# Peptides against a protein of PDB entry 2FGR, part 311

Target 1, 331 residues: chain A of PDB entry 2FGR
Amino acid sequence: SSVTLFGIVDTNVAYVNKDAAGDSRYGLGTSGASTSRLGLRGTEDLGGGLKAGFWLEGEIFGDDGNASGFNFKRRSTVSLSGNFGEVRLGRDLVPTSQKLTSYDLFSATGIGPFMGFRNWAAGQGADDNGIRANNLISYYTPNFGGFNAGFGYAFDEKQTIGTADSVGRYIGGYVAYDNGPLSASLGLAQQKTAVGGLATDRDEITLGASYNFGVAKLSGLLQQTKFKRDIGGDIKTNSYMLGASAPVGGVGEVKLQYALYDQKAIDSKAHQITLGYVHNLSKRTALYGNLAFLKNKDASTLGLQAKGVYAGGVQAGESQTGVQVGIRHAF

## One batch from the design tools (peptide; made by RFdiffusion4, then SolubleMPNN)

Design b2_p30_7_s1 (from b2_p30_7, 27 letters changed)
Fold by OpenDDE base, seed 4:
Structure b2_p30_7_s1 (fold): chain B 331 residues (1-331), chain A 30 residues (1-30)
Amino acid sequence: as target 1 above (331 residues)
Amino acid sequence: SAALEQAKKEALAKLQKLIEEEKKAYEERK
């Protein structure tokens, strides 16, 4: 058996020019290039090509030393793997988010990421952003000539909110083709939740693709999220992302990503554009900078996710500019 | 073994079919 201690400490100085009151916020933030984490993982060879595994991972908040505590909410799985693929039991990324967030050039963190995986409807479930689930069973296939897939089911355990039953039930999966420079995926998910104490289905469809040209990488996402409420009609968001990255001088990477969030329930759009740079000081340590601009139109109130500084919304129709400059260290 | 590779392909095909069925059901609910 093996046990590996691993982690990332990512801390930055962050600034946003507007909060919900129209005031600037600045300070020390976390997870600007990669989510800060501490984890334990290991494997045991059981013979015959079968392996047992465990993975325990929690988020680190370096700005306050995890004042709110430490937990393994990022991942807490036991697994069996072999020639059949991998079965996981426990809280984890749901298969759809695990695969489809891989097309986000900003690693699903900081002020630059694709924000489509979101609770768009004031859902009352704990994981209504569609990223993780409790009570999850997941299966991942091997890669067969590029083709791969993942499937997951999370038990609701008869959780109720108001009149809504089956809260927290997830079913979803993806199919993908990953071969050389090309990656393409289709993800589908449904999660049961509540909005205003009423049963609501969070339906999600996501298409992702990337191509690595060597000199540059292109990546794209197309997503529809629909909160289907029993009463009050659907809350639908169409999200689009296009990004490019390129290596710089053998030690750096520049990234540019655009996203559009078409929020149908409020007939309002938000536009996000982010420029990022990572400078590798070593294999483990990098400096980074992110510059993001978020333009809300009409009734849109989206805010950039400057974790540790400000991650709330802004006033309707307001634009927000964000900056992060930080250090990422992996161990 | 060839049998194991075939079983893997069949398992993947079944999973892909399930996902396509769910995709169709999702599209019909739009």
Scores: peptide ipSAE 0.000, ipTM 0.244, DockQ to the pose 0.015
Fold by OpenDDE base, seed 1:
Structure b2_p30_7_s1 (fold): chain B 331 residues (1-331), chain A 30 residues (1-30)
Amino acid sequence: as target 1 above (331 residues)
Amino acid sequence: SAALEQAKKEALAKLQKLIEEEKKAYEERK
């Protein structure tokens, strides 16, 4: 048996020019290039190609020293793996988010990431952003000539909100082709939740693809999220992302990513464009900078996610500019 | 009716604003 301690501390100075009142916010933020984390993981060889594993991981907030506490909400799994693939038991990324967020060039964190994995409808479930689930069983296939898949089911355990009796149930999965420079995936998921105390299905379909040209990488996402309410009609969002990254001078990486969030229920769009740069001081330490612009149209109120500084919305139809400059250290 | 549709849009816009104000970055990010 082996046990590995690992982590990332990522802290930045962040600025946004508008909050909900139209005022600027600035200060020390966290997780601008990678989510800050502390984890323990290990494996045991059981013989015959079978392995047991565990993974415990929680988020670190370097700005306040985890004043709200520490937990393993990022991942808390036990697993068996072998020639059949991997089975995981416990809270984790759901298979759809685990695979499809891999196409986000901003690593699903900071002010630049794809924000499609979101609670678009005031869902009352704890994980209505479609990222993680409690009580999750997951299975991941081996890679067969590029083809791979993942499936997951989360038990609701009779959790109720209002008249909804299956809150937290997840079913979903993806199919993918990963071969050399090419990656492509299709993900489908449904979560049971509640909106206004009424049963609601969060349905999600996501397509992702990337190609690494060596000199540059292109990546794209196409997503539809529907909160299907029994009463009141669907709350639908179509989200699109296109990004490019390129290595710079052997020690850096530049990133440019555009996203469009077409919020159908309010007939309003938001446009996000982000420029990022990472400078590697070593294999484990990097400096980074992000510059993001978010343009809301009509009734849209989306805000950039400057974690630790400001992650709220703006006034309807307002635009927001965000900056992060920080240090990432891995151990 | 157009009036009902407009009222729905306004209500949903207000709801969206509340979501943005209440959301925790920790809960929404990897």
Scores: peptide ipSAE 0.022, ipTM 0.524, DockQ to the pose 0.013; fails the geometry check
Fold by OpenDDE base, seed 2:
Structure b2_p30_7_s1 (fold): chain B 331 residues (1-331), chain A 30 residues (1-30)
Amino acid sequence: as target 1 above (331 residues)
Amino acid sequence: SAALEQAKKEALAKLQKLIEEEKKAYEERK
């Protein structure tokens, strides 16, 4: 068996011009270009092409030294892999988020990412953002001439909130085509949760695609999230993303990404535009800068996720500007 | 009814505000 220690420490100076009170926030933040993490992983060759594996990964908060503690909530899996693909047992990214977040040019972190994977409805479940699940079994196929898929099921273990009795149950999967410069995927998921103590289904459909032209990469996402409630009607959000990235001088990357969040239940839209730059000082160390603009309309109160500084909302119909400048180091 | 739909929108807007305030409070407790 082998064990590998790995991680990322990503720390930044961040600024947002508005919080929920209309005041500016600034300070030292974390995870601006990549989520800071510490992990252990390893494999054992069992012979015949079969391998056992483990993966333990937790988030690091460099600004406070993990003052609230450390856990393996990012991933805590044991697996078997071989010619049949990979089976994972344990908390992980659900298959839908694992695949479909790969089209986000900001790597689902910082102030620039696609924010569609969100709890849109005050869901009372721990993972109502559709990103991860406890008690998860996942299966990932090999790549067959470009075609691949992933499936997952999470047990609710009779978790109850109010009158809801299946909270945390997840079922979902994706199909994808990954060949050379082209990637395209369709994901479907349903998660059981509660809203106001009542059983609610979180349904999600996501389409993603990217193409690498060498000189630039284009990426896009189309998503619908629907919290189906028995009382009060559905809470539906349609989210759209289009991004472009390009290498700069062999040592840098520039990124531009636009997202639209059409929050149907409140008839309100939010627009996000982010410009990012990464400068590689080495294979493991980079400097980065992000500039994001978030424009809320009508009753929308979305805020940029400047983790470690401010990740709350703003006043209804207000716009927010965010900046992050930081260092990312991988080990 | 239109009144029910309006009440729904207002309730949802309040819930969204509460979610965002809770996120704020979480970051402030770190």
Scores: peptide ipSAE 0.019, ipTM 0.499, DockQ to the pose 0.014
Fold by OpenDDE base, seed 3:
Structure b2_p30_7_s1 (fold): chain B 331 residues (1-331), chain A 30 residues (1-30)
Amino acid sequence: as target 1 above (331 residues)
Amino acid sequence: SAALEQAKKEALAKLQKLIEEEKKAYEERK
């Protein structure tokens, strides 16, 4: 058996030029290049190709020393793995987010990531962003000639909010082809939640693809999220992303990513463009900078996620510029 | 919904096309 302690401390100076009041915010933020974390993991060989595993991981907030506490809400799983693949029990990334966020060149972190995995409808469930779930059982296949898949089910455990009686139930999965420079995936998910105390289904479909040309990588996402409400009509968002990354001088990486969020319920679009640079000082330590521009149109109020500084919305139709400059250290 | 079903079909078709193109390219490189 083995036990590994691991983590990342990622802290930055961040700035956004507008908050909900139209004022600038700046300060020390967290998780600009990678989510800061502390974790424990290990495996036990049970013989015959069977292994047991555990994974406990929580978020670290370097700016305030985890003033709100520490927990293992990032991942808390026990697993069995072998020639059949891997079964996981416990809170984790849902299979759809685990696979489809891999196409985000900003690693679903900081001010530059694809923001499609979001609670678009003021859902009252704890994980209405479609990223993680409690009470989750997941299965991941091996890779067979490039083909792989993952499936998950989360129990609602009769959690109620208002008149909704199945809050937190998740069912979803992906199919993928990962071979050489090509990756392509399709993900489908449904989550039960509540909006305004009424039962709501969060349906999600995501297509992702990437190709590594060696000198550069291209990546793309197409997503539809739909909160199906019994009253008030559906809240639908179509999200699009296209990104490119390239190594620089053997020590760095430059990233450029564009995203479009077409928010159908308010007939409003938001455009995000982010330029990022990572400079590796070592295998474990990097400097980074992100520059993001978010243009809201019409009734759109999206804000960049400058975690630890400001992650709220802006006034309708306002544009926001964000900057993060920081240090990432892995151990 | 009919729209979601259509989106699923289109997404699957795109994925299948990419897979077949990559398989062909791989065999041509042997």
Scores: peptide ipSAE 0.000, ipTM 0.271, DockQ to the pose 0.010

Design b2_p30_7_s2 (from b2_p30_7, 26 letters changed)
Fold by OpenDDE base, seed 2:
Structure b2_p30_7_s2 (fold): chain B 331 residues (1-331), chain A 30 residues (1-30)
Amino acid sequence: as target 1 above (331 residues)
Amino acid sequence: SAALQAQVAAAQEQLEKLIKQLREEYEKRK
């Protein structure tokens, strides 16, 4: 058996020009280019092409030294893998988010990422953003001539909220084609939750694609999230993303990403545009800067996710500008 | 695109039906 210690410490100075009160926020933030993490992983060769594995990973908050404690909520899995693929048991990224967030050029972190994987409906479930699940069984196929897939089921364990039962049950999966410069995927998921103490289904469909032209990469996402409520009607959001990245001088990367969030339940749109730059000082250390602009229309109150500084909403119809400048170190 | 939104909505509805069927089959076998 082998055990590997790994991690990332990513800390930044961040600024947002508006919070929910209309005031600016600034300070030391975390996870601007990559989510800060500490992990342990290992494998055991069982012979015959079969391997056992474990993966334990938690988030690090460099600004406060994990004042609220450390846990393995990012991933806590045991697995079997071989020619058949991989089966995982334990909390992890759900298969849909694991695959479809890979098209986000901002790595699903900081002020620049695609924010479609969100709790759009004040869902009362712990993972109503559709990113991770407790009590998860996942299966990932090998790559067969470019084709691959992943499937997952999370047990609800009879969790109830109000009159809602089966809270936390997840079923979902993706199909993908990954061959050379091309990646394309379709993901489908349903999660049981509660809104206002009433049973609600969180349905999600996501299409992603990317192409690496060598000189630049293009990436896109199309998503619909729908919280189906018995009372008050459905809360539907259509989210769109288009991004481009390009290497700069062999040591840098520039990123530009646009997203549109069409929030149907409030008939309101939000537009996000982010410019990012990463400068590699070494294989493990980088400097980075992100500049994001979020324009809310009408009743939209979305805020940029400057983790450690401010991740709340803004006043309805207000725009927010965010900046992050930081250091990422991997070990 | 309105057409793409309609396709996404249709695919979502089909998934919901499939999930419902799978749940019903699971409950019958339980």
Scores: peptide ipSAE 0.006, ipTM 0.308, DockQ to the pose 0.011
Fold by OpenDDE base, seed 3:
Structure b2_p30_7_s2 (fold): chain B 331 residues (1-331), chain A 30 residues (1-30)
Amino acid sequence: as target 1 above (331 residues)
Amino acid sequence: SAALQAQVAAAQEQLEKLIKQLREEYEKRK
């Protein structure tokens, strides 16, 4: 058996020019290029091609030293793996987010990421962003000639919020083709939640693709999220992303990503453009800078996620500019 | 585009059908 201690400490200076009051916010933030984390993982060979595994991972907040505490809410799994693939038990990324966020060139972190995996409807469930689930069973296939898939089910355990009786139930999965420079995936999920104390279904469909040309990588996402409410009508968001990345001088990477969030329930769009640069000082240490512009139209109030500084919304129709400059260290 | 909306709608319908089948199969095995 082996046990590996691993982690990332990513801390930045961040600025946003507008908060909900129209004021600027600045300070020391966390997780600008990669989510800061501490983890333990290991495997045991059981013979016959069967392996047991565990993974425990929690988020680190370098700006405040984890003032709110430490937990393993990023991942807390036990697994069996072999020629059949991998079965995981415990809190983890749901299969849809695990696969489809891989097309986000900003690694679902900082002010630049694709924000489609979001609670669009003030859902009252703990994981209404569609990223993780409690009480999760997941299965991942091997890669067969490029084809692979993942499936997951999370138990609601009769969790109730208001009159909703199945809160936290997840069912979803993806199919993918990963071969050489090409990756393409379709993800589908439904999660049970509550909005205003009433039962609501969070339906999600996501298409992702990327191609690595060697000199540059292109990546794209198409997503629809729909909160189906019994009262008040559906809350639907169509999210689109297109990104490009390229290596620079053998030690750097430049990233450019555009996203559009078409929020149908409020007939309002938001446009996000992010420029990022990562400079590798070593295999484990990097400097980075992100510059993001978020343009809200009409009733849209989206804010950039400058974690540790400001991650709230802005006034309706306001634009927000964000900057992060930081250090990422992996161990 | 209308074509993309139609494809998304068709994919949602297929998903709902698959979810229903998976639930029925789960309940049948329970």
Scores: peptide ipSAE 0.006, ipTM 0.297, DockQ to the pose 0.011
Fold by OpenDDE base, seed 4:
Structure b2_p30_7_s2 (fold): chain B 331 residues (1-331), chain A 30 residues (1-30)
Amino acid sequence: as target 1 above (331 residues)
Amino acid sequence: SAALQAQVAAAQEQLEKLIKQLREEYEKRK
């Protein structure tokens, strides 16, 4: 058996020019290039090509030393793996988010990431952003000539909110093709939740693709999220992302990503553009800078996610500019 | 729902088309 301690400490100075009151916010933030984390993982060879595994991972908040505590909410799984693939039991990324967030050139964190994996409807479920689930069983296939898939089911355990039953039930999966420079995936998920104490289905469909040209990488996402309420109209968001990254001088990477969030329930769009740079000081340590611009139109109130500084919304129709400059260290 | 099935089918077709195009581009560059 093996046990590995691992982690990332990512801390930055962050600034946003507007909060919900129209005031600037600045300070020390976390997770600007990668989510800060501490974890334990290990494997045991059981013979015959079968392996047992465990993974325990929690988020680190380096700005306050985890004043709110430490937990393993990022991942807490036991697994069996072999020629059949991998079965996981426990809280984890749901298969759809695990695969489809891989196309985000900003690693699903900081002020630059694709924000489509969101609770768009004031859902009352704990994981209504579609990223993780409790009580999850997941299965991941091997890669067969590029083709791979993942499936997941999370038990609701008869959780209720208001009149809504089955809250927290997830069913979803993806199919993908990963071969050489090409990656492409289709994800589908449904999660049961509540909005205003009423049963709501969070339906999600996501298409992702990337291609690595060596000199540059292109990546894209197309997503529809729909909260189907038993009473009231659907809350639908169409999200689009296109990004490019390129190596610079053998030690750097530049990233540019654009996203559009078409929020149908409020007939309002938001546009996000982010420029990022990472400078590798070593294999483990990097400096980084992110510059993001978020333009809300009409009733849109989206805010950039400057974790540890400000991650709230802005006034309707307001634009927000964000900056992060930080250090990422992996161990 | 029929609408979701239609969206899945359309997304699958788009994915297959993208995979094909990217493979063709990759082979042209070899």
Scores: peptide ipSAE 0.008, ipTM 0.299, DockQ to the pose 0.011
Fold by OpenDDE base, seed 1:
Structure b2_p30_7_s2 (fold): chain B 331 residues (1-331), chain A 30 residues (1-30)
Amino acid sequence: as target 1 above (331 residues)
Amino acid sequence: SAALQAQVAAAQEQLEKLIKQLREEYEKRK
């Protein structure tokens, strides 16, 4: 049996030029290059190629010392693994987000990430962003000549909101091809939730691909999210992402990512462009800077996610500029 | 759900087609 303590502390100075009132916000933020975390994990060899595992991981908020507490909401799993793959029990990334966020060059955090995995419809479920689920059973296949897959089911446990009786039920999975420089995957998910106290299905389809040219990596995402409501029509968002990254001088990495969020229910688009740089001081410590621009059109009110400083929306049709400069330390 | 299984099957077919196309394009560029 082995137990490993691990973590990341990522803290930054952040600025956004507009909040919901049109005022600037600035201060100390968290998780600009990687989500800050504390975790415990371990494995036990059971013989015959079978292993047991556990993983407990929570978010760290270095700006306030976790004033709201610490929990294992990032991951709290027990697993069995072997030649058959891996089965996990407990709260985790749902298989779709686990695979498809891997194409996000900004690691699904800070002001630069793909924001498609979102609650687009004021869904009343706790995980209506499609990222994680409670009461989750997941299965991940081995890699067979590049082909791999993951599947998950989360129990609703009869959670009700208004007239919705299956809130938190998740079913989804992905198929993928990962071979050398190429990665491609397709994910499908449905989550039961409520909007305005009425049963709503959050349907998601995501296509991702990346190619590593050695000197640069290209990555892309295509996503459709639909909150299917019995009354009031569907709330649909089409999200697109294209990104590139390249190593610089053996110790740095530059990243550029563009995203488009076509919010069909309000007939409004948002455009996000982010430039990022990471400078490795060591294998464990890096400096980073992110510069993001978000242009909302028409009724769009999206805001950059400067965690710890400002993660709210802006006025309709307003543009927002964000900056993060920080330190990431892994242990 | 039969509908979800049909969607997964259709998605697998689309992915296989895409992988085939990407391989063919890679071999043409190689």
Scores: peptide ipSAE 0.009, ipTM 0.309, DockQ to the pose 0.011

